# Ledger of designs, part 2: peptides against a protein of PDB entry 5NXQ

Target 1, 114 residues: chain A of PDB entry 5NXQ
Amino acid sequence: EIQIPVSMAAEEEYLRSKVLSELLTDTLENDGEMYGNENEVLAALNGAYDKALLRLFASACSDQNVEKALSLAHELKQDRALTAAVKISERAELPSLVKKINNIREARYEQQLK

## One batch from the design tools (peptide; aimed at target 1 K51 L54 R55 C61)

Design b1_p10_1_s1 (made by RFdiffusion4, then SolubleMPNN; from b1_p10_1, 4 letters changed)
Fold by OpenDDE base, seed 1:
Structure b1_p10_1_s1 (fold): chain B 114 residues (1-114), chain A 10 residues (1-10)
Amino acid sequence: as target 1 above (114 residues)
Amino acid sequence: YDLSEYFSIL
């Protein structure tokens, strides 16, 4: 039995989820045909994507690598994923990171109002 | 590191 480190597994899942999400997005933008389940597929892919990112994010927090953690947070798609990142940062006792992630959330809120 | 607590909100 081959054991894969958790961090490597998370990176693999992140890359896979990212590629699939991008492929589906590109297909819908270029083809335009709807089959009725695209929204469900996108939601599932985005969920898997953010979950994978959060695993990497948690690892970065554990390593006290705030810059890496912040970079990963910028890649999160869902607001609820940012909420999770804040909670992880709080647990990791990284208040500076908490503030920066909240700034990301606020910036996205402002953009939604436009 | 157990992330199930945080994944539940997704």
Scores: peptide ipSAE 0.256, ipTM 0.868, DockQ to the pose 0.125
OpenDDE base, seeds 2, 3, 4, 5: peptide ipSAE 0.255, 0.256, 0.254, 0.254; ipTM 0.869, 0.868, 0.868, 0.868

Design b1_p10_1_s2 (made by RFdiffusion4, then SolubleMPNN; from b1_p10_1, 4 letters changed)
Fold by OpenDDE base, seed 2:
Structure b1_p10_1_s2 (fold): chain B 114 residues (1-114), chain A 10 residues (1-10)
Amino acid sequence: as target 1 above (114 residues)
Amino acid sequence: YDLSEYFEIL
């Protein structure tokens, strides 16, 4: 059995989760409600999506690729995921990245208040 | 790199 590198597996899962999330979102926004467990499904999809991203994020941090890590952080959907990214960055001893991710969080908070 | 701790946040 072929062993798939963790990074490649994470990328595949990210892309899959992203597509599913977008498809579901489009359906709910443009074609009406599912009238079932759409909120639960969205939560699960977003969770899987962010989880996959965090794997990639952690990999970027391990490579000391701050720019890539930051780009990935911008793609995170949940605030909790950003919190996780901060913790990963702290563990990776990347204080500049920590600051930038916190700025992302602050920006999102401000947008929600508008 | 064990990410389980971080995934629990989600």
Scores: peptide ipSAE 0.227, ipTM 0.855, DockQ to the pose 0.126
OpenDDE base, seeds 1, 3, 4, 5: peptide ipSAE 0.220, 0.223, 0.220, 0.220; ipTM 0.851, 0.853, 0.851, 0.852

Design b1_p10_1_s3 (made by RFdiffusion4, then SolubleMPNN; from b1_p10_1, 5 letters changed)
Fold by OpenDDE base, seed 2:
Structure b1_p10_1_s3 (fold): chain B 114 residues (1-114), chain A 10 residues (1-10)
Amino acid sequence: as target 1 above (114 residues)
Amino acid sequence: YDLSPYFAIL
């Protein structure tokens, strides 16, 4: 059996989760049909999406590719995922990345207050 | 690299 590298598997999972989340969102917005479980489905999809991104993020951190890691962090949807990214960055001993991710979090907090 | 502790945050 052919083993797929973790980064490639994560990219596939990310793309799949992203597409499914977008399709579901578009369907709900355009058709207005509700079946009663959309919030749960979206939460699950967003979770899978962020998990896939975090795998890519961790890989970027391991490569000491701060710019790539930061770009991936901007794509994270959930605040708890940003928290995870901060912890990964701390473990990778990338304090500049930690600060930049916290700036993303603070910016999102301010947008919520708007 | 085990990411399970970080996924628990999600």
Scores: peptide ipSAE 0.269, ipTM 0.873, DockQ to the pose 0.126
OpenDDE base, seeds 1, 3, 4, 5: peptide ipSAE 0.265, 0.266, 0.266, 0.262; ipTM 0.872, 0.873, 0.872, 0.871

Design b1_p10_1_s4 (made by RFdiffusion4, then SolubleMPNN; from b1_p10_1, 6 letters changed)
Fold by OpenDDE base, seed 3:
Structure b1_p10_1_s4 (fold): chain B 114 residues (1-114), chain A 10 residues (1-10)
Amino acid sequence: as target 1 above (114 residues)
Amino acid sequence: MDLTPYFEIL
């Protein structure tokens, strides 16, 4: 059995969920609702996307690669995923990253208020 | 580090 590294598996899942989310979005925009469960599928894909990203994020934190971790955090969609990223950063003892992720979260909150 | 709980939040 070929053991795929966790990071590679996470990257695959990230790419898969990203592509499928984009494809489904395009389908909804161009063809309308086809199956009636598109919103549930999108929610699941977004969840899988952020979950995969968080695994990559955790790997970057483990490597003490703050720049990579931060770049991945910017790609997170859900606020709860950013919260998870903060928790991971805290566990990794990366206070600078914690601050930067919190800044991302705050910026998104400010954008939602406009 | 067990990070599983943080992934399950999603």
Scores: peptide ipSAE 0.171, ipTM 0.829, DockQ to the pose 0.133
OpenDDE base, seeds 1, 2, 4, 5: peptide ipSAE 0.163, 0.171, 0.168, 0.168; ipTM 0.824, 0.828, 0.829, 0.828

Design b1_p10_2 (made by RFdiffusion4)
Pose (drawn by RFdiffusion4):
Structure b1_p10_2 (pose): chain A 114 residues (1-114), chain P 10 residues (1-10)
Amino acid sequence: as target 1 above (114 residues)
Amino acid sequence: EFEDIIEEAF
C-alpha cells in the first residue's frame, strides 16, 4: 500500500476536516441532531482541523516562509491552537511571526470583551 | 492537546 508523506497528508486532512466541520456545523445550526453523536464528532473534527493546520504551520516555519505561516495561523480555530502556534514560532526562532500571531490572539480577546 | 506537535517541531 502507498505510503503518504506526513506533510502532504496534513494538507488533505486539513481540507477534509474543514469541509466536514462546515457541513456538520450547518446541520447542527439548522436541524439539530439526527444520528446522536454529531456534537462529539464536530468537537473531534475541529481538533483534527487545527492539528493538521499546525503541521502545515510547522512546515512553513521550517521553510522560513513567515508570510505563509501567518496565513495558516489565521485559519486556526481554537484559541489554544494559536497558543500552540506561538510556541512553534518560538521554537523556530521567528520573533517577528510571534508578534503577529500574538496580535491575532489579542484581537480575538477584544471580540471576547464585546 | 497540541504538545506532541510542539515537541516534534524543529
Fold by OpenDDE base, seed 5:
Order: structure tokens, then sequence, then C-alpha cells
Structure b1_p10_2 (fold): chain B 114 residues (1-114), chain A 10 residues (1-10)
């Protein structure tokens, strides 16, 4: 069995999760409840989305592609995912990226307070 | 190299 490269698999999952998350979000905004478990489904989709993104992020870090990694970090939705991105950046010894991701996190905190 | 961090986050 041919194993799909991790980056390709992650990208596929990311794109799929992104589309499904967007569709579900739009449906909830426009039509309301559909299945009675929409919040759980959305949480699962968002989790899968961020998890897939983090794998792409990790790949970018491995490639020392800080710009790509930062762009991916901006797409992360959950704070726990940003925290993971920081940990990955630290392990990858990318201090500039660590600082920039922490700035993203801080900015989101400030937005939540408004 | 980073999979453990990812899995622990979720």
Amino acid sequence: as target 1 above (114 residues)
Amino acid sequence: EFEDIIEEAF
C-alpha cells in the first residue's frame, strides 16, 4: 500500500475540514438547527481543521519556511492550536516565529475583550 | 518530529 506523504494528507484533510466547517457555519447562521448536535459537529470539524493545519505548520517549520508557517498560523482557529504552534516553533528553534505567533495569540485575546 | 505536540493539543 502506497503511503500518502503526511503533508499531502494533511492538506487534503485541511481543505475538506475547512469547506465542511464553512458550510456548517453558514447553515447555522442562515437556517439554525438541523441535526440537534451542530455544536458538537462544528467543534469536531474545527478540531480536525486545526489539527490538519498544524501538520502543515509543522512541515513548514521543518522546512525552515517561517513565512509559510506564519501564514498557516494565522489560519488557526483555536487558541489551543496556537499554543501547539508555539511549542512546535520552539522545538524547531524558530524564535522569531515564536514571537510572531505569540503576537497573534495576544491580538486575539485583546479582540475578545472588546 | 512534532506529531506528539499535535496529538497532545487535541
Scores: peptide ipSAE 0.727, ipTM 0.969, DockQ to the pose 0.156
OpenDDE base, seeds 1, 2, 3, 4: peptide ipSAE 0.727, 0.723, 0.723, 0.725; ipTM 0.969, 0.969, 0.969, 0.969

Design b1_p10_2_s1 (made by RFdiffusion4, then SolubleMPNN; from b1_p10_2, 5 letters changed)
Fold by OpenDDE base, seed 4:
Structure b1_p10_2_s1 (fold): chain B 114 residues (1-114), chain A 10 residues (1-10)
Amino acid sequence: as target 1 above (114 residues)
Amino acid sequence: EYDDIVEEFK
């Protein structure tokens, strides 16, 4: 079996999940509904999307590439994924990144309250 | 949900 580097696999999955999520979103916006399970499908796709991003994020952290890691964190959709990113950052001993990701979370909380 | 990825990071 051809072994694909983890980073490349993560990139592929990210792109795939991103495209699928976008296509489904566009379809729902156009057609309004899909078999009554559209929200579940979207949630699953978003989960896969964030999972792929987190792998890329972890790779960036391993490389001590804080700027790339932060950029990836901004692309995360779910708060739980941001929480995971914080945990990874802590393990990577990147306290500045931890703070920056927490700032992202706080900003999103404020937006949800409006 | 993402614990596996977190735990994979060493």
Scores: peptide ipSAE 0.625, ipTM 0.956, DockQ to the pose 0.880
OpenDDE base, seeds 1, 2, 3, 5: peptide ipSAE 0.623, 0.625, 0.625, 0.624; ipTM 0.956, 0.956, 0.956, 0.956

Design b1_p10_2_s2 (made by RFdiffusion4, then SolubleMPNN; from b1_p10_2, 5 letters changed)
Fold by OpenDDE base, seed 5:
Structure b1_p10_2_s2 (fold): chain B 114 residues (1-114), chain A 10 residues (1-10)
Amino acid sequence: as target 1 above (114 residues)
Amino acid sequence: MYEDIVEEFK
C-alpha cells in the first residue's frame, strides 16, 4: 500500500474541497433553487475544506513556517477552524502566530458587525 | 503532534 504523505493527502483534499465548495456556491448563487439539503451539503464541504486546511496548517506549524501557517489561516472559512488553528499554534509554542490568528478573528468579527 | 486537534474538528 503506497502511503501518501499526510501533507500531500491534505493538499489533495483541500483542493478537492475548495473546487467543490466553489462549484456548489456558484450553483446556489446562479440557480437560486437547489432543492433539498444544499445548506447541509455546503456545511459539510466547508467542514471538509477547513479540516484539510488545518492539516496543512499543522504541517506548517511543525516546520515552524509561520508565514505559510498564517497564509493558510487566512484561507480558513469558519471561526471554529480559526479556534482550532489557535490551539495548534499554542501547542506549537508559536505565540506570534497565535496573536496574528486572533487578529484575523477580530477583524472578521468587526466586519460582521458592520 | 496536532492530529488530535484536527480530528476533533467536525
Scores: peptide ipSAE 0.560, ipTM 0.949, DockQ to the pose 0.150
OpenDDE base, seeds 1, 2, 3, 4: peptide ipSAE 0.559, 0.559, 0.560, 0.560; ipTM 0.949, 0.949, 0.949, 0.949; seed 3 fails the geometry check

Design b1_p10_2_s3 (made by RFdiffusion4, then SolubleMPNN; from b1_p10_2, 4 letters changed)
Fold by OpenDDE base, seed 2:
Structure b1_p10_2_s3 (fold): chain B 114 residues (1-114), chain A 10 residues (1-10)
Amino acid sequence: as target 1 above (114 residues)
Amino acid sequence: DFEDIVEEFK
């Protein structure tokens, strides 16, 4: 049995979750209700998506690839996922990355106030 | 290792 590297598995799951999340989001925005449980489905998909991203993010942090990690953080959808990314960055002893991720969070907060 | 942080996210 071939063991798939964690990073590769995470990439696959991320891409799959991303596509589904985008498709369902577009459907809701353009066509309205789907099956009556669309909000629950979207929440689950977004959760899986961000979780997969966080694994990739963790891998980038392990590699000390701050630029890649930051790029991945920008792709995170949920604020709680950004919080997790900060926690990972702190453990990875990457304070500059912590600051940059917090800036992302602050920027999103400001946009939500509009 | 960051797996515990990742797994905590749900």
Scores: peptide ipSAE 0.624, ipTM 0.956, DockQ to the pose 0.151
OpenDDE base, seeds 1, 3, 4, 5: peptide ipSAE 0.621, 0.622, 0.622, 0.623; ipTM 0.956, 0.956, 0.956, 0.956

Design b1_p10_2_s4 (made by RFdiffusion4, then SolubleMPNN; from b1_p10_2, 4 letters changed)
Fold by OpenDDE base, seed 4:
Structure b1_p10_2_s4 (fold): chain B 114 residues (1-114), chain A 10 residues (1-10)
Amino acid sequence: as target 1 above (114 residues)
Amino acid sequence: EYEDIVEEFK
């Protein structure tokens, strides 16, 4: 079995999860109903999407590529995934990135309160 | 939910 690099596997999974999430969203917008489990399916897809992104994020942190890491963090959908990104950034000893990700979290909270 | 990815990071 050919082992693909972890970064390539994560990128493939990210793209797959992104496409599936978009297709599902479009289907719900057009058809209105999908067997009553739409929210669960969306949550599962979002989880897989954020998981794939976090692996790419971790790789960027390992490379000390703060700009790439920050760009990937902006693409994260769930607050829990941003929390994981903070923990990774702490382990990577990237305090500037920690601060920037926390700013993303704060901005999202402020948007949800409006 | 993402603890495995966090723990994999060394």
Scores: peptide ipSAE 0.609, ipTM 0.953, DockQ to the pose 0.843
OpenDDE base, seeds 1, 2, 3, 5: peptide ipSAE 0.606, 0.607, 0.608, 0.608; ipTM 0.952, 0.953, 0.953, 0.953

## One batch from the design tools (peptide; aimed at target 1 R55)

Design b1_p11_1 (made by RFdiffusion4)
Pose (drawn by RFdiffusion4):
Structure b1_p11_1 (pose): chain A 114 residues (1-114), chain P 11 residues (1-11)
Amino acid sequence: as target 1 above (114 residues)
Amino acid sequence: ELLEFAESLPL
């Protein structure tokens, strides 16, 4: 059976999780539950989404592509995932990227104050 | 868990 590189597999998992999360969120926001495990599936789905996105983020940092990495960080869902992205940026010694990601966390916190 | 995952990633 064909082996898939972890970097290429992460892009596919990110996109799949993005599609399935959007579809299942639309189902729960309009029709509610039908099968019985949608809430748990959506929670795991958003988790897999951010994890795959953080793998792509690490590859962008490894490639010193700060711009691509910031765009990937913007697509993150969980606030805790933004925290994980900051630690990856620090581990990659990209201080300029840390500041811009921390601006995203501060901006979201400002929406939390409204 | 995400912090541990972030520490495990190769750079």
Fold by OpenDDE base, seed 4:
Structure b1_p11_1 (fold): chain B 114 residues (1-114), chain A 11 residues (1-11)
Amino acid sequence: as target 1 above (114 residues)
Amino acid sequence: ELLEFAESLPL
């Protein structure tokens, strides 16, 4: 049995989740029809998307690739995912990354208030 | 191991 490296598996899952999330989003924007479950499906897809990203994020942190980690953090959709990224960064002992991710979160809060 | 830790976090 061929064992796929964790990083490769994470990338595959990210791409899959990203595509599905984008397709659903586009469908909702273009069709404007709600059948009652689209929001639930979207939430699930966004969750899977962020989880996949967080795996990549964790890998980047493990490699001490702060720039890559930060780039991945910018792609996270949910605030709770950013919180998770902060926790991972703290665990990785990357305080500069923690600060930068918190800045992302603060910026998003400000945007929501406008 | 950060990956295992990441998997344990909510989202």
Scores: peptide ipSAE 0.577, ipTM 0.950, DockQ to the pose 0.175
OpenDDE base, seeds 1, 2, 3, 5: peptide ipSAE 0.576, 0.576, 0.576, 0.572; ipTM 0.949, 0.950, 0.950, 0.948

Design b1_p11_1_s1 (made by RFdiffusion4, then SolubleMPNN; from b1_p11_1, 3 letters changed)
Fold by OpenDDE base, seed 4:
Structure b1_p11_1_s1 (fold): chain B 114 residues (1-114), chain A 11 residues (1-11)
Amino acid sequence: as target 1 above (114 residues)
Amino acid sequence: DLEEFADSLPL
């Protein structure tokens, strides 16, 4: 398992994981290969990335900042992360946000079918 | 597990 350094600060963690994910993705797309288990590395990076976003998402929900929360949800990569965001929204008693996140999920499902 | 992680986050 790839150990990815994270910060205690959610913002810093998010930015770092975002940069790493993008850089690695670009490298694979442009150079075509890397040494090691690239799929495992990408999965770990995406996991850390989504976790960092979910921390920010929870904070936004606590602040009752639905627009910020929704913006963050759009940045989530994994469907399971969107599911997690829905759970957080339900716990925060934000039904409008739940609906909007589910719309994001449905839109992504439709894209996968094409 | 992201869902379990979500449950651990304070609100």
Scores: peptide ipSAE 0.614, ipTM 0.955, DockQ to the pose 0.732
OpenDDE base, seeds 1, 2, 3, 5: peptide ipSAE 0.610, 0.608, 0.609, 0.608; ipTM 0.956, 0.956, 0.956, 0.956

Design b1_p11_1_s2 (made by RFdiffusion4, then SolubleMPNN; from b1_p11_1 with L3E E7D)
Fold by OpenDDE base, seed 2:
Structure b1_p11_1_s2 (fold): chain B 114 residues (1-114), chain A 11 residues (1-11)
Amino acid sequence: as target 1 above (114 residues)
Amino acid sequence: ELEEFADSLPL
């Protein structure tokens, strides 16, 4: 049996989670309640989605591909996921990336104030 | 918990 590389598996998980999250979000926003457990489903999907991204993020950090890592960080949905990304960046000794991710967090905070 | 998960990721 051929094992799928971790990075490829993470990509697949990310894409799948992304599609499902978007579809369910759109359904909830446009059509109202779907099955009565939409919030729970979305929470689970968002968790899986961000975990998948964080795997890719860690891989990018390992490759010292800061631009790719930053791009991935922009795709993270949860603030706690951004915190996790900062933690990974610190461990990877990428202080410039830490700053840029914190800027993303600050920008989101500002948007929430509106 | 995402931070705990992050710690499990190799670099």
Scores: peptide ipSAE 0.588, ipTM 0.953, DockQ to the pose 0.923
OpenDDE base, seeds 1, 3, 4, 5: peptide ipSAE 0.584, 0.586, 0.582, 0.586; ipTM 0.953, 0.953, 0.952, 0.953

Design b1_p11_1_s3 (made by RFdiffusion4, then SolubleMPNN; from b1_p11_1, 3 letters changed)
Fold by OpenDDE base, seed 1:
Structure b1_p11_1_s3 (fold): chain B 114 residues (1-114), chain A 11 residues (1-11)
Amino acid sequence: as target 1 above (114 residues)
Amino acid sequence: DLDEFADSLPL
């Protein structure tokens, strides 16, 4: 059995989840057909996507690569994933990153209110 | 649960 480095595995999972999420979205937009499970599939895909990103995010925090971590945080879809990223940043003792991620959350809240 | 997942990630 081939052992894949953790970082590579996380990147692969992120890319796979991203592609599947985009494919499903495009299919629904183009065909408009409903089979009854699309919302559940989308939720599962978004969950897997954000988990994969959070693995990469934690790795970036471990490397003290704040700029990479911030870039990854911008790619997170769910607010609860941003909350998770804040918690990871706090545990990594990166207060500047905490503030920047909270700014992302606030910006999304403001956009939602419009 | 993403919150629990975050706590499981090594730093």
Scores: peptide ipSAE 0.611, ipTM 0.957, DockQ to the pose 0.921
OpenDDE base, seeds 2, 3, 4, 5: peptide ipSAE 0.610, 0.610, 0.606, 0.608; ipTM 0.957, 0.957, 0.957, 0.957

Design b1_p11_1_s4 (made by RFdiffusion4, then SolubleMPNN; from b1_p11_1 with E1D E7D)
Fold by OpenDDE base, seed 1:
Structure b1_p11_1_s4 (fold): chain B 114 residues (1-114), chain A 11 residues (1-11)
Amino acid sequence: as target 1 above (114 residues)
Amino acid sequence: DLLEFADSLPL
């Protein structure tokens, strides 16, 4: 059995989840002929996507690569995932990154209120 | 480590 490094596995899962999420979104927007558990599928895909992305985020934090970590945080979809990223940043003792991610959360919140 | 910590967080 071939053992895949954790970071590579996380990247693969992230990309897979991203592609599937985008495909489903496009299908719903273009055809609208899907029937069944679309909302459940979307929730599962978004969850898997953010979970995989957070692993990449954690890896970037471990590398002390704040710029990469911040870029990854911008790709997170769910607010709860941004909250998780803050927790990871705190654990990594990266207070500047904590502040920057909180700014992302606040910006998204303000945009949602419009 | 941070990876294990990330896996423990709820989503």
Scores: peptide ipSAE 0.653, ipTM 0.960, DockQ to the pose 0.168
OpenDDE base, seeds 2, 3, 4, 5: peptide ipSAE 0.648, 0.651, 0.650, 0.649; ipTM 0.960, 0.960, 0.960, 0.960

Design b1_p11_2 (made by RFdiffusion4)
Pose (drawn by RFdiffusion4):
Structure b1_p11_2 (pose): chain A 114 residues (1-114), chain P 11 residues (1-11)
Amino acid sequence: as target 1 above (114 residues)
Amino acid sequence: TALLELVEELM
């Protein structure tokens, strides 16, 4: 059977998790539960979404592509995932990227104060 | 490789 590179597999998993998360969120926001495990599925789905997105983020940092990495960070869902992205940026010695990601965290926290 | 290992540790 064909082996898939982890970098290429992460892009597909990101997109799949994005599609399935959007569909299941629309279901829960309008119709509620039907099968019985939608809430747990959606939670795992958002988790896989950010994990795949952090892998792509690491590849962008490895390629010194700060701009591509920031756009990937913007698509993250969990605030804890933004924290993980900061640590990856630090490990990659990209201080300018750390500041811009921390601006995203602060901006979201400002929405939390409204 | 090391950044990807960090991603697995953090998640």
Fold by OpenDDE base, seed 3:
Structure b1_p11_2 (fold): chain B 114 residues (1-114), chain A 11 residues (1-11)
Amino acid sequence: as target 1 above (114 residues)
Amino acid sequence: TALLELVEELM
């Protein structure tokens, strides 16, 4: 049995969820077709996307690769995922990363208020 | 693995 590294599996899931989300969005926008569950599907895909990304993030944290972890955090879509990234960073004892991710979260909050 | 467990817990 071929063991796929966790990071590779996470990347696969990330790419899959990202592509599917984009395809669905494009279909809705360009083809004018409405699917009764499009919002639910998008939410699920976003969840899967962020979860996969967080796995990569966790891996980067484990490697003490703060720059990679930070770059991944910027790609997170959901606030709950950023919160998760903070908690992961805290557990990884990366306070600089914690601060930087909190800054991302705060910046997004400010954008939502505009 | 401990960090990955957190991912599964939080998401």
Scores: peptide ipSAE 0.656, ipTM 0.955, DockQ to the pose 0.956
OpenDDE base, seeds 1, 2, 4, 5: peptide ipSAE 0.652, 0.655, 0.653, 0.654; ipTM 0.955, 0.955, 0.955, 0.955

Design b1_p11_2_s1 (made by RFdiffusion4, then SolubleMPNN; from b1_p11_2, 4 letters changed)
Fold by OpenDDE base, seed 4:
Structure b1_p11_2_s1 (fold): chain B 114 residues (1-114), chain A 11 residues (1-11)
Amino acid sequence: as target 1 above (114 residues)
Amino acid sequence: SELLELVDELT
């Protein structure tokens, strides 16, 4: 059986999850109709999206590609995903990346307070 | 991959 490289699988899942998340978000913003499960579906899609990104992020960290890793971290939606990215960066022994991701988290917190 | 396994643990 043909084994699909992890990075390729992650990219495919990222694209799929991103498209679905964006479509659902746009639908909710445009129609404004809630049937009781849209938020749950959106959360699930965002979770899948972030998981896919984190896999790419982990791959970038493994390659010591800090710039790529940082770019991917900026695309993460959920705070828990940023937390995960920090932990992954710590495991990868990339302290500069840890600091930069924490800065992203802090910036988002400040925006939420406004 | 160690880091990929960590992703699975954290998500």
Scores: peptide ipSAE 0.668, ipTM 0.957, DockQ to the pose 0.966
OpenDDE base, seeds 1, 2, 3, 5: peptide ipSAE 0.667, 0.665, 0.666, 0.667; ipTM 0.957, 0.957, 0.956, 0.957

Design b1_p11_2_s2 (made by RFdiffusion4, then SolubleMPNN; from b1_p11_2, 4 letters changed)
Fold by OpenDDE base, seed 1:
Structure b1_p11_2_s2 (fold): chain B 114 residues (1-114), chain A 11 residues (1-11)
Amino acid sequence: as target 1 above (114 residues)
Amino acid sequence: DDLLELVDELT
């Protein structure tokens, strides 16, 4: 049995989830006639995407690679995932990263209010 | 390991 490193498995899942999310988005934009459950499918795909990304984020935090962690945080789609990233950063004792992620979250809130 | 477990708890 080939043991795949956790980081590699997380990267594969991230890429898979990203591709599926993009394909669904493109289909919704182009075909307009999807079967009533598209929003549920999209939510599930986005959830899987963010979960995979958060695993990569956690790995970056473990490596104390703040720059990589921050780059990954920018790729998170859901606000709940950003909240999770803050909690992970707090557990990792990376206060500078906490501040930076909170800034990302605040910037997104301001964009939604416009 | 601890941070990965936290991901599972939060997602």
Scores: peptide ipSAE 0.660, ipTM 0.953, DockQ to the pose 0.968
OpenDDE base, seeds 2, 3, 4, 5: peptide ipSAE 0.659, 0.657, 0.659, 0.659; ipTM 0.953, 0.953, 0.953, 0.954

Design b1_p11_2_s3 (made by RFdiffusion4, then SolubleMPNN; from b1_p11_2, 4 letters changed)
Fold by OpenDDE base, seed 3:
Structure b1_p11_2_s3 (fold): chain B 114 residues (1-114), chain A 11 residues (1-11)
Amino acid sequence: as target 1 above (114 residues)
Amino acid sequence: SDLLELVDELT
């Protein structure tokens, strides 16, 4: 049995969820077809997307690769995921990363207020 | 694994 590293599995799931989310969005926007559960599907895909990213993020944190972790955090979609990233960073004892992710979160809050 | 468990907890 081939054991796939967690990071690779997470990356696969990330890419899958990202692509599917984009495809669904494109379908709705370009084909004009509305599926009764499109919003639910998108929410689920976003959740899976962020979860996959967070796994990659956790891996980066474990490797003490702050730059990689930060880059991944920027790709997170949901605020709850950013919050999770902060908590993960705290657990990983990466205070600089905590601060930077909080800055991302704050920046998004400010954007929402506009 | 500790951080991964935390991911599962938070997601």
Scores: peptide ipSAE 0.667, ipTM 0.953, DockQ to the pose 0.964
OpenDDE base, seeds 1, 2, 4, 5: peptide ipSAE 0.666, 0.667, 0.666, 0.667; ipTM 0.954, 0.954, 0.954, 0.954

Design b1_p11_2_s4 (made by RFdiffusion4, then SolubleMPNN; from b1_p11_2, 4 letters changed)
Fold by OpenDDE base, seed 4:
Structure b1_p11_2_s4 (fold): chain B 114 residues (1-114), chain A 11 residues (1-11)
Amino acid sequence: as target 1 above (114 residues)
Amino acid sequence: DELLELVDELT
């Protein structure tokens, strides 16, 4: 059995989840109507999206590619995912990345308060 | 991979 590298699988899932999340978001924004569980679907898609990104993020951390890891962290949607990225960075012993991700979190909190 | 396992734990 050909095992697909985890990074490749994560990239595929990221792209898939990103597309689906964007399409659903655009649809909801354009239609302005809720017909059912669209919010739940969106949440699930966002969760899958962030999970896929976090896998890529973890891979980048394993490679000690801090720049790539940081770029991926910026793409995370949920604060929960940023928190996860911090924990992953801590485990990877990348304190500079921890600080940078915390800065992203703080910036988002400030934006939400405005 | 320890970090990938951590992703699964946190998500």
Scores: peptide ipSAE 0.663, ipTM 0.958, DockQ to the pose 0.965
OpenDDE base, seeds 1, 2, 3, 5: peptide ipSAE 0.660, 0.661, 0.662, 0.663; ipTM 0.958, 0.957, 0.958, 0.958

